# Peptides against a protein of PDB entry 3PBP: the designs that were tried, part 26

Target 1, 203 residues: chain A of PDB entry 3PBP
Amino acid sequence: LNEKDLNLILNKSLVMYESLDSTTDVIVKRNVIKQLQFVSKLHENWNSRFGKVDIQKEYRLAKVQGPFTINPFPGELYDYTATNIATILIDNGQNEIVCVSFDDGSLILLFKDLEMSMSWDVDNYVYNNSLVLIERVKLQREIKSLITLPEQLGKLYVISDNIIQQVNFMSWASTLSKCINESDLNPLAGLKFESKLEDIATI
Target 2, 203 residues: chain A of PDB entry 3PBP as posed
Amino acid sequence: LNEKDLNLILNKSLVMYESLDSTTDVIVKRNVIKQLQFVSKLHENWNSRFGKVDIQKEYRLAKVQGPFTINPFPGELYDYTATNIATILIDNGQNEIVCVSFDDGSLILLFKDLEMSMSWDVDNYVYNNSLVLIERVKLQREIKSLITLPEQLGKLYVISDNIIQQVNFMSWASTLSKSINESDLNPLAGLKFESKLEDIATI

## One batch from the design tools (peptide; aimed at target 1 N71)

Design b2_p12_4_s1 (made by RFdiffusion4, then SolubleMPNN; from b2_p12_4, 6 letters changed)
Fold by OpenDDE base, seed 5:
Structure b2_p12_4_s1 (fold): chain B 203 residues (1-203), chain A 12 residues (1-12)
Amino acid sequence: as target 1 above (203 residues)
Amino acid sequence: PNYYAEFLKNYF
């Protein structure tokens, strides 16, 4: 956690708060408000010299978010189990793709199109719990690990038994990043979500 | 995982 991250979380929390209206579910309202309160307190107590914040006990007892849904969920994957998860930055603004591997050798690339607050008051907080399926990459290998390199945007390294492969999705992720940052999704129309798979090394 | 991450860092 750094000041930039804290500011980002604060901004996200503010945006979520501002999105609340009379139709918003009470649980959502409570969670969003509590998140904003938490982040605001963290920001106030931020010690940049030490990179430390004091987290009050009440906020350390946050609940788990989820379950999450994937839309659309690939029908073929209902018979398979997720094995690994990773998040990959697509820009310096901390937009991320969530990658999940399955035991059929598939990778799914997911986007969180809606911001979700922490779960503060309830177990299984599910508001805005959907992830958008962007792409399914079929590696046809047993995926042992997913590795990301922070300095390499839009790249995922997949470790299998005998090979390291790179999944490079910057072909579309750059456009996605732009769309998010500019709040204009029009450039996504007709965009091909096809990642490049490349063998990096045998191991 | 840590080994491979280090490997990759050195590879690039």
Scores: peptide ipSAE 0.142, ipTM 0.818, DockQ to the pose 0.028
OpenDDE base, seeds 1, 2, 3, 4: peptide ipSAE 0.117, 0.117, 0.128, 0.132; ipTM 0.802, 0.801, 0.808, 0.811

Design b2_p12_4_s2 (made by RFdiffusion4, then SolubleMPNN; from b2_p12_4, 5 letters changed)
Fold by OpenDDE base, seed 2:
Structure b2_p12_4_s2 (fold): chain B 203 residues (1-203), chain A 12 residues (1-12)
Amino acid sequence: as target 1 above (203 residues)
Amino acid sequence: PVYYAEFLKNYF
C-alpha cells in the first residue's frame, strides 16, 4: 500500500457510496459503507514518512470476494480446470487485466468492468462480481505458471515445461486503458482483441 | 464461477 493507492481506493469507495440508493440491496449498502469507513480510517492513520498504516482488528476479518462470473464463459472450457491466475497492469492508473489459465492450455484475458467492495460481513459476496472475457489465447501446452513484471505493462509471461512465452496485449490494452480513464467506449468499436505470442527462451 | 482472492490485494 502506498499513498497513491490509498487515495485511489478512497475515491473508488466514495464513488461506490454515492451510487447507493433506496433500491440498493441491504448487504451491498452495509459492505460499501463499511469499506468507506475502513478506508477513511486508513487515510487518517496513514504515515507517509514510514509508509505505515494501522489496521484495526475489526477490519482484519474481511472475507473472500466472489465467486466471480466470466461473461461470456467459453463453452469448451466447461470440461477443463483453471490452473493459474494473475493480474497485469495496463497503465499507471492501476487498471488491470485478469488472466486465468486452464489445463487445456488456454489463457483467458478478463476485465472487471464494475467496481466491487470488499466482503466484510458475508461469504459469497456477489455484487458486481462479473468479469468480461476479452480474449482467449490457445497455447496447446501445459501452463505451469504465470509471471508478470510491474515495469512491463500489458505483458504476461507464460512458463511451461521447457519454454517461456510472452503474451503481449498492449495492441488493444492501450486503447482499453484510454477508454476506462476517459469514460468513453467509442474507441473500442472495431478494435481487434488479438495479443501477440512470442517465444522468449527455452529452458 | 471462479473463486478469486486476488482482488483483496487491491486494498492492501
Scores: peptide ipSAE 0.014, ipTM 0.481, DockQ to the pose 0.180
OpenDDE base, seeds 1, 3, 4, 5: peptide ipSAE 0.008, 0.009, 0.008, 0.009; ipTM 0.460, 0.469, 0.443, 0.478

Design b2_p12_4_s3 (made by RFdiffusion4, then SolubleMPNN; from b2_p12_4, 5 letters changed)
Fold by OpenDDE base, seed 4:
Structure b2_p12_4_s3 (fold): chain B 203 residues (1-203), chain A 12 residues (1-12)
Amino acid sequence: as target 1 above (203 residues)
Amino acid sequence: MNYYAEFLNNYF
């Protein structure tokens, strides 16, 4: 955690709070308010010299977030088990892709379309737990692990038994990040969501 | 990852 990240989380929590209206569910209101209070207290107690924050006991018992929905969920994956999850940045610290592998050797690339609040006091909190399917990559081999490198935007490393492969999705992810940051979806029109698969090393 | 879930997983 750094000051930039803390400010980003604060701003996101403020935007979520400002989006609350009279029709918003009471559980959602409570979670968003508690999140804003949490992040505000984190910001107030931030020690930039040590990168330390004291988290009050009332915020240490957050609930598990989920379940999540994937939209659309690939019909071919209903009979398969998710094996790995990783996240990768597509820009300088705001937009990310969620990468999920399956035991069939499929990799799905997911985007979080809605900003989530933490679940504080309610089990199975599902508000804004949506993930948009961007791409499905089929590696034709078992995926043992997913690795991301902090300085490698839009490049996922997939480890299998005898090979390291790179899934490079910067061909579309740079456009997606730009569209989000500029609030303009027009550049997505006609964009192909096709990642480049490359063999990096045999192991 | 939810930056909060990563924060929680890395700090708790």
Scores: peptide ipSAE 0.005, ipTM 0.314, DockQ to the pose 0.078
OpenDDE base, seeds 1, 2, 3, 5: peptide ipSAE 0.000, 0.000, 0.005, 0.000; ipTM 0.278, 0.313, 0.313, 0.277

Design b2_p12_4_s4 (made by RFdiffusion4, then SolubleMPNN; from b2_p12_4, 7 letters changed)
Fold by OpenDDE base, seed 4:
Structure b2_p12_4_s4 (fold): chain B 203 residues (1-203), chain A 12 residues (1-12)
Amino acid sequence: as target 1 above (203 residues)
Amino acid sequence: PNLYAEFLKNYF
């Protein structure tokens, strides 16, 4: 965690707080308010010299978030098990894609279109817990590991027993990033969500 | 996995 990341989380928490209204569920209100309080206190207590924050005891007992949903979930994958998960940055603004592999050799690329708070007081906090399916890549091999390089935006390395492959999704992720950052979805119209798969090395 | 990650970092 750095100061930039902390500021981003604070801004996200503020936006979530500002989105609350009279119709918002009480559990959601409580979680968002506590989120903002937590992040604000973190920001106030941030020591830039050491990259450290003292977290007060009252915020150390967060609950598990979820369950999460994937929409639409590929019907074929109901018979298979998820094996790996990774997150990949698509820009310097901390927009990211969630990548999940399955034991059929599928890789799904997911986007969190809605921001969510931590769960503080309740178990099974499910508000804004949906991930959007962007793309399914069928590798037709056993996926052993997913690797990301922080300096390489929109690139995922897939390790199998005998090969390293790169999945490059910058063909669409650059447009998606722009749409998010500019709050304009028009450039997504007609965009093809097709990643480029390349063999990098035999191992 | 760690060796392969290191390999990738050195390959690029």
Scores: peptide ipSAE 0.017, ipTM 0.575, DockQ to the pose 0.028
OpenDDE base, seeds 1, 2, 3, 5: peptide ipSAE 0.017, 0.017, 0.015, 0.016; ipTM 0.566, 0.559, 0.556, 0.558

Design b2_p12_5 (made by RFdiffusion4)
Pose (drawn by RFdiffusion4):
Structure b2_p12_5 (pose): chain A 203 residues (1-203), chain P 12 residues (1-12)
Amino acid sequence: as target 2 above (203 residues)
Amino acid sequence: SSINELFKPVTN
């Protein structure tokens, strides 16, 4: 955990602690407070020279959150099954797109709009477990796998049956991160959220 | 658990 990232989760934790009011669900309030306490303890034991911190076994037992809401979910895909999930970096600030494969050779590019709180005990904990559909890509080929190279932002390699294609969504993803970081939604108006598909090779 | 169970389909 480098200094930049350590402070990022601390600040996110502080923003949520402040975001607490009385209508806030009791279980959620408990987790937000626990998250702040935990992130604060990390900050206290963080070794700056190594950029690392030890984590006791107690804090590593966490229960799953979900299911995540996928909004708006494409109606056709109810008849199919999800195959793979990948994560693609958009910028240098941990902003990402979640990618999911389906039986119909389709791809949904998702964005997480709500900040999640950390949770350890709560069963079936859902809260800000929210994903939003940005785009859908039908390759009409059997998608065998998804691959990413950390060196290339906003690019995803999709291995179909005899093709390696490259879905390139920096056309709109670059603008998306700018607005997130500049807190200005206007540049999104009129952008077409279409990714550049490209055949890389025959396999 | 399947990947389908990780998600709740939501529409507007």

Design b2_p12_5_s1 (made by RFdiffusion4, then SolubleMPNN; from b2_p12_5 with I3L E5D N12P)
Fold by OpenDDE base, seed 2:
Structure b2_p12_5_s1 (fold): chain B 203 residues (1-203), chain A 12 residues (1-12)
Amino acid sequence: as target 1 above (203 residues)
Amino acid sequence: SSLNDLFKPVTP
């Protein structure tokens, strides 16, 4: 991310904000406002010479409502505490990845259980929503916030004490999206669920 | 509720 890219993101965020009206869903409105505030603060505190950003306030996406069952759950995470949660769109059809951070510096990327999703159409109420573990990303640092940016599908920005990192999972999320939308899981066979991690800025 | 309360791991 450079100054030009940041300016572009800021402009997009402004456009999104300006599109809000009285008919806009409260959750959408809140998320757009938070996004704009976050990007605005990034822009305000951007040092183009050194690629440094001073983030004065952490912003979080709206939390998903539980309870959820995660399958499989990494055994080592039983000893750690979840710290942040975010949902990231992977397509325009509103398929979402659920991201949860832990105090060990791990991120888990989750998707709704496909079997459960199909059962909703049949009036089968299940008390707990089931989530499937797709990937665990180990950052091994304190995660302060999880942020998504406008028009950036399958990208998560992770804010830590000293760095902002981008997790890009579109390498597999695009295929996942296709599978869900087409109701064909075959393309998932042999798919590598490995996200790309990139340093964006230092704090 | 804590985030931990939102997620119930599947016991092995």
Scores: peptide ipSAE 0.027, ipTM 0.621, DockQ to the pose 0.460
OpenDDE base, seeds 1, 3, 4, 5: peptide ipSAE 0.020, 0.021, 0.018, 0.021; ipTM 0.454, 0.420, 0.446, 0.456

Design b2_p12_5_s2 (made by RFdiffusion4, then SolubleMPNN; from b2_p12_5 with S1M I3L N12P)
Fold by OpenDDE base, seed 2:
Parts: structure tokens; sequence; C-alpha cells
Structure b2_p12_5_s2 (fold): chain B 203 residues (1-203), chain A 12 residues (1-12)
């Protein structure tokens, strides 16, 4: 992120705020206002030189709620159908990667976008939100299921007809987790988002 | 909601 990106997010948050009217649901109003406050504070505390922001803990605990847009959405996947979804913890906190499989054998690894409207105070808040595409893993096989183990951070097990594979993304997820927790995005610069794929067992 | 409805592509 840079100052230009923050300005864009701020402008989007302002537009969203200005779109509120008497017919808007009270929960939506509350969350949009909280987001605007968050983004405003984020902008005020942004150090463009170091990519560091001081974010209050209360805002970091906000949850992501669907429906979601994916940005960027891989053009090749427009013609394919999503088949499975899983959430994978990347730390002992609340940071998660969302994984979606497609019928072409692709896995997309997604993270919350800073432009998204957050669920701040209310559980089960539903609003249009954006996810960031972190990585696309091409398995080139039919994916039957996705399994995660709570004790195994940053690992996803992919079950196909004849094989179980592990996707290990801790190579980048540890850095991502640190960036989120410390509100310092600088370590993301130059980070390669390449997961390790390993065969675990034949079925 | 289907998974396709849950994950909407960004219109270019």
Amino acid sequence: as target 1 above (203 residues)
Amino acid sequence: MSLNELFKPVTP
C-alpha cells in the first residue's frame, strides 16, 4: 500500500458514507460509519516512508462478511464454477486466508481487502466486500474437498479422486500475519506468494 | 447462496 492507495480507499469509503439514506439498514449504516472512521484514522496515521500504520486493536478484530468480490479475478476463471471453500488460520490470532476451488482444478488463496466494509459490532453482518487474490494454485485435477487442521497453520489439504495433496503457504503467510499484526505492510514488498505443493498420500 | 453468488467476479 502507498498513500495513493489509501486516498483511493478513503474516497471509496466517503462515497459509501454519502450513499447512506433513511432507507439504509441500521446495521449497514453503523458499519459504513465505522469503516469511514477506521480509514480516516488509517490515513492520519500512515507513514508512507515505512508503510507503517497505527491501527487500534478494536478495528483489527473486525470480521469479513460476504458476498465478496475478488480482485483481481483471474480472467480464465470466468467460465469455471467454484466447487469448495475453506478458511485457513495463518496465526494464533484471527488472521485467515480464504481458499476457493474451481472445477478447472484451480485454488485461489484470498485475503481481506482494506477497501471492504467490515463487520465491526454486529455478528452476521452481510455486505458487499472485496477479497484480494494472493495466489492461484493450479492442480489440474478434480477437487473433491478441502480440509484444514487447526493445529497446522498455513496448510491446506486438497482431496482429489486418487490423491491427497498439501498446500503449504507459510512461506509468505508468516510474513503476512506479521504485517497485519504489526500494521506494517513494508515486508510485503518483494514477497513472493508461492505456496509449496506436496503429495501426502495416494487414495 | 451458491458459491458463485458468494464470490462475484469484479467487472472489468
Scores: peptide ipSAE 0.133, ipTM 0.723, DockQ to the pose 0.500
OpenDDE base, seeds 1, 3, 4, 5: peptide ipSAE 0.127, 0.039, 0.043, 0.097; ipTM 0.730, 0.682, 0.558, 0.705; seed 3 fails the geometry check

Design b2_p12_5_s3 (made by RFdiffusion4, then SolubleMPNN; from b2_p12_5, 5 letters changed)
Fold by OpenDDE base, seed 1:
Structure b2_p12_5_s3 (fold): chain B 203 residues (1-203), chain A 12 residues (1-12)
Amino acid sequence: as target 1 above (203 residues)
Amino acid sequence: TSLNDLFKPSTP
């Protein structure tokens, strides 16, 4: 992908975002927003000379669309480029974790802020979709792709050059799901947001 | 209360 292609994708993502209205399906809205945010960050990193992003691999991850503000954003990652995005279901409902990989080998696990849904009200439309940083996982590997299986809640597969690793975050995601569904955040107090990393296969 | 107040990023 060259700068021209990136600009095209950005423009397309912006047009898609502008097409969103109150009647748009929540999943579609979320996807469009995630894509725009990813592309915007990619574009910013491109302009900032943080390196050539291999966008071809990233384009397959078009399922995540939008401008997301990540809070807090890890300061170390300002010098690195996002490489992949994935969404992982944490329950049988619609609660999902967003995962973003970086070229330093980091994964960040993100969740939508509960107030994000309020930003879609026509009278109070806020273009800022806030994502909360839950966890940063440092793999120290070149991440080629992220794979999720819909039948496997809270599991992410990370493909690198020589290994497939599983990130399992259900230790905390199950509690998060419960808190969201019950509208009670108290159980999150004192919860450790530490995912389990396991080697699955050598490739 | 924002979820930001509840989440603490972990570093391996």
Scores: peptide ipSAE 0.016, ipTM 0.428, DockQ to the pose 0.058
OpenDDE base, seeds 2, 3, 4, 5: peptide ipSAE 0.014, 0.015, 0.014, 0.015; ipTM 0.403, 0.404, 0.413, 0.435

Design b2_p12_5_s4 (made by RFdiffusion4, then SolubleMPNN; from b2_p12_5, 6 letters changed)
Fold by OpenDDE base, seed 4:
Structure b2_p12_5_s4 (fold): chain B 203 residues (1-203), chain A 12 residues (1-12)
Amino acid sequence: as target 1 above (203 residues)
Amino acid sequence: MKLNDLFKPSTP
């Protein structure tokens, strides 16, 4: 994601929200509201110096029917609540990974779909997945917060009750950054999307 | 090639 893409998603989510009326199906309303809430939190996180946003416990990432979707979204996570969002820079440009934590102790690492910008221009709500699931990290801990350091590319700090862990995804994110910048995804073929988890401190 | 085709969630 970059700021421009996030703003575009936000604007489209707002337009969808504004289109809701009393006759709109409850499921559709719920999905649009959830989408807007998610994107608004991402936007808030973007403006945050520390890249940390807490998600309200009531926010369950259900199947968002709309232009903003996560694909493939693990079906098992529909039963869990998203707890935190963070954005992590992977290069000195504007390429970022979005991370969402869940109350099951899972982290999902997400990247924008390259077709995202085109999908918004098509009148036909092609429910194309705006975000791509790159990796799911299962920590099996209650995640209290996600922290990023702007000077540390491709690193996420996960704070639990008694431990701070670092998720380092530069092993694949450097290749991703290059591929996106060069508009060539071929080098991603066969790449393992496995982040390194390291214990940093006991708290 | 779509980006979605490249990414598979890592199996825990």
Scores: peptide ipSAE 0.018, ipTM 0.532, DockQ to the pose 0.050
OpenDDE base, seeds 1, 2, 3, 5: peptide ipSAE 0.017, 0.016, 0.017, 0.016; ipTM 0.470, 0.482, 0.555, 0.540

Design b2_p12_6 (made by RFdiffusion4)
Pose (drawn by RFdiffusion4):
Structure b2_p12_6 (pose): chain A 203 residues (1-203), chain P 12 residues (1-12)
Amino acid sequence: as target 2 above (203 residues)
Amino acid sequence: SSGSIDELSNFF
């Protein structure tokens, strides 16, 4: 955990602690407070020279959150099954897109709009477990796998049956991160959220 | 309308 990232989760934790009011669900309030306490303890034991911190076994037992809401979910896909999931980096600030494969050779590019809180005990804990559909890409080929290269932002390799295709969504993803970082939604108006699809090779 | 994928529970 480098210094930049350590401070990022601390500040996110502080923003949520402040975001607490009385209507806030009791179980959620507990987790937010626990998150702040935990992130603070990490900050106290962080070894700056190695950029690392030890984590006791107690804090590593966490229960799953979900299911995440996928909004708006495409109606056709209710007849199909999800195959793979991939994570693609948009910029240098941990902003990412979640990618999911389906039986129909389709791809949904998703964005997480709500900040999750950490949770350890709560069963079936859902809260800000929210994803939003940005785009759908139908390759009409059997998608065997999804691959990413850390060196290339906003690009995803999709291995179909005899083709390796590259879905390139930096056309809109670059603008998306700018607005996230500049807190200005205007550049999103009019942007067509269409990814450049490209055949890389025959396999 | 919204949907969900159970595998995302483990993913995240």

Design b2_p12_6_s1 (made by RFdiffusion4, then SolubleMPNN; from b2_p12_6 with S1M D6P N10S)
Fold by OpenDDE base, seed 3:
Structure b2_p12_6_s1 (fold): chain B 203 residues (1-203), chain A 12 residues (1-12)
Amino acid sequence: as target 1 above (203 residues)
Amino acid sequence: MSGSIPELSSFF
């Protein structure tokens, strides 16, 4: 955790707080408020010289978050098992794509469109626990592992038995990142969510 | 402000 990351988490927590209205569930309000209070106190207690934050005892009692959902979940994948997961940065901020492989050789690319608070009071707190399906890539191979390189934004390496393939989604992820950062969805109109698949090496 | 954009899911 650095000061930039802490400021980003604070801004996210503020946006969640500002999204609260009279119709928002009381449990949600309580969790979002506690989230903002926690992050604000972390920011106040930040020691940049040592990279340390003092966490007050009351905030150490955060509960388990989940379950998560994929919306829409591809009906064809209900009969298959997820095998690997990876997260890939699409910018120098914190916009990430979640990648999940399945035993049919499918790779799904997912985005978390809604910010989530930690659970502070309720066990199994469920709010904004959805992931949006962006793309399904069919590799038709057994996927052994998913690898990401921090210096390579919007790229995923898929390792199978005898091949390394690159999935490059920067064709759409650069536009998505811009839309998120600028709070403008207009550039997404007519965008194709099609990743480039390329063979990198035979193993 | 890095906020969630409403209805982002409608583009996917």
Scores: peptide ipSAE 0.023, ipTM 0.567, DockQ to the pose 0.043
OpenDDE base, seeds 1, 2, 4, 5: peptide ipSAE 0.022, 0.021, 0.019, 0.021; ipTM 0.560, 0.566, 0.446, 0.553

Design b2_p12_6_s2 (made by RFdiffusion4, then SolubleMPNN; from b2_p12_6 with S1G D6P N10S)
Fold by OpenDDE base, seed 3:
Structure b2_p12_6_s2 (fold): chain B 203 residues (1-203), chain A 12 residues (1-12)
Amino acid sequence: as target 1 above (203 residues)
Amino acid sequence: GSGSIPELSSFF
């Protein structure tokens, strides 16, 4: 990423933000806002001349009442603190991966438990949202921010002190998306849940 | 064990 590319992404993100209105889908609004917040933070870190874009509070989705349970939760992470959370689209059907970073430099990639989503018709309103651990990515660095671009399915950008890295999980997320959409888990058999990590830019 | 992250409720 160079300054010119960052400016282009910022301008695109601003145009997308300005296109949001009362008729825009709530999920689209949220994704555009998250993108803009990201690009703005990235740009602020790159060039102090552009102040924080104040994003109007009205675009916040209603909180689903917790608690969220992660199964299995990595025992090694019980002693560490979660630092950032992001949601990443894996398809146009709005399937999302949840990513959580920890202060040890770990990233966990999570998916909403399918059994619970299908159980919405079952009488017991126990709003226990279970998340399934898919992958743990260990980075040997402090994670400052997590960023997603709506145009880039299955990609997460990780900002650390001196580097931006891309985590690309489309190798498995495309199969996962298909399994969800087709209600068939068979294609997951033998699938490796290994994301690709790439250095994008030095900060 | 299972871990709970209440902050995730803001992301769904």
Scores: peptide ipSAE 0.013, ipTM 0.506, DockQ to the pose 0.487
OpenDDE base, seeds 1, 2, 4, 5: peptide ipSAE 0.007, 0.006, 0.007, 0.008; ipTM 0.401, 0.403, 0.358, 0.377

Design b2_p12_6_s3 (made by RFdiffusion4, then SolubleMPNN; from b2_p12_6, 4 letters changed)
Fold by OpenDDE base, seed 5:
Structure b2_p12_6_s3 (fold): chain B 203 residues (1-203), chain A 12 residues (1-12)
Amino acid sequence: as target 1 above (203 residues)
Amino acid sequence: GSGSIPQLSEFF
C-alpha cells in the first residue's frame, strides 16, 4: 500500500459511511463502520511514521496560493503552530473555504477576502491574498490529518488519535456562496458562523 | 464610480 492507495481507500470508506441511512441493513452499517475505523487507523499510523503533513492533494489543485494574510488573526493562536491545511469546496462555482489546523487542536475556517475596489490601478495591481477568519473550531486534540471529499460540499473530516470527526459548515457556507455569486453580502448580516461537529468513528 | 465592494472582514 502506498499513500495514494491508502487515501483512496480512506475516501471510499468515508463515502460508504456517509451513504448509511435508516434503511441500511444493520450488518452493512457495522461492516462499513469497522472498515472505516480500520482504514483511519492505518492512515493515522502512516502519517505518524512518515512525519508527513497531510496536505490534501486538493489544496495543490486549488488556485489558492500563498502567502496569505489572515484578518483578523486570533491572538490566542500566535503561540501555536499550523499543522495542516485543506481546501473545501462550498459550491460548484469553485468557491472554497481554506481550513488550517493548529497544534492546540484549533481549526480556523477562512475565506478569500473580497477585493476592496475593482478600480485597481492596473500598474500597481498587487494581488492581495488576504483571508478572512470566519470561524474557529476548538477540538482540543492533536489533529493528525484533514480529509475532504469533492462530492461532499462544505464538509471536512478531521482525524485525530482516537476519533474521526466531521465538520459541516454548510449551515453558513450556503449563504456565503449565494452572497458571493449574487454579489450581495447583506444575507451575511446576522448569520451565525457555527459549524456542526459530529463524531463519525472511534479509531 | 469606484464601486467599493465591502470587505468580508466587515461581516465577521
Scores: peptide ipSAE 0.022, ipTM 0.544, DockQ to the pose 0.047
OpenDDE base, seeds 1, 2, 3, 4: peptide ipSAE 0.000, 0.022, 0.020, 0.022; ipTM 0.317, 0.550, 0.530, 0.536

Design b2_p12_6_s4 (made by RFdiffusion4, then SolubleMPNN; from b2_p12_6, 5 letters changed)
Fold by OpenDDE base, seed 2:
Structure b2_p12_6_s4 (fold): chain B 203 residues (1-203), chain A 12 residues (1-12)
Amino acid sequence: as target 1 above (203 residues)
Amino acid sequence: GSGSIPALSEYF
């Protein structure tokens, strides 16, 4: 992120904040406020030559409510502890990637396995939160926070002690979104599930 | 034909 990009993100965050009204869901309001606070802190620290961006742990935005199962779960991660969780929209609908970080510096990107057909049959509501592992990104650093930005589909910002990195998975997530929306998963065959990692800022 | 969409897990 250059200063121009940060300003753009700040402006977008402000626009989203200003769009909040009395009809806006409380969770949405909270998320927009947290996002604005985060971007504002980034902006303040960018202008301060020496400012440590202390991103408070409280910026845990999207709570994926468990219990969920990950299939397949990477065997190597059984020995590690999950540190952060976030959800990232990949389209203007409701398709989202679940992202979980681990204390080994791994980031896993997950998607719902089966669309639970809304079985309106209340009696057989098996809340099956099965998640499919799409990608494992190894950052080899302690992940302090996972942040999503408004209007930045398929992008995750990973904050560690000394760096902010962007994980961009739109290379495959755009195809995934299309497949889900069109009810045809065939285009996923042979798709390369590799996210782009980019250094945004040194902290 | 409403072909059942295969489970996403079959693609990963």
Scores: peptide ipSAE 0.025, ipTM 0.560, DockQ to the pose 0.037
OpenDDE base, seeds 1, 3, 4, 5: peptide ipSAE 0.006, 0.024, 0.024, 0.022; ipTM 0.323, 0.563, 0.552, 0.564

Design b2_p12_7 (made by RFdiffusion4)
Pose (drawn by RFdiffusion4):
Structure b2_p12_7 (pose): chain A 203 residues (1-203), chain P 12 residues (1-12)
Amino acid sequence: as target 2 above (203 residues)
Amino acid sequence: SIREEIGNFFRE
């Protein structure tokens, strides 16, 4: 955990602690407070020279959150099954797109709009477990796998049956991160959220 | 938040 990232989760934690009011669900309030306490303890034991911090076994037992809401979910896909999931970096601030494969050779590019709180005990804990559909890409080929290279932002390799295709969504993803970081929604108006599809090779 | 507003943008 480098200094930049350590401070990022601390500040996110502080923003949520302040975001607490009385209507806030009791279980959620508990987790947000726990998250702040935990992230604060990390900050206290963080070794700056190594950029690392030890984590006790107690804090590593966490229960799953979900299911995430995928909004708006495409109607056709109710007849199919999800195959793979990948994470693609958009910028240098941990902003990412979640990619999911389906039986119909389709791809949904998702964005997480709500900040999750950390949770350890709560069963079936859902809260800000929210994803939003940005785009759907039908390759009409059998998608055998998804691959990413950390060196290339906003690009995803999709291995179909005899093709390696590259879905390139920096056309709109670059603008998306700018508005996130500049807190200005206007550049999104009019942007067509279409990714450049490209055949890389025959396999 | 801006991210929520972006989400609302896509949901609309």

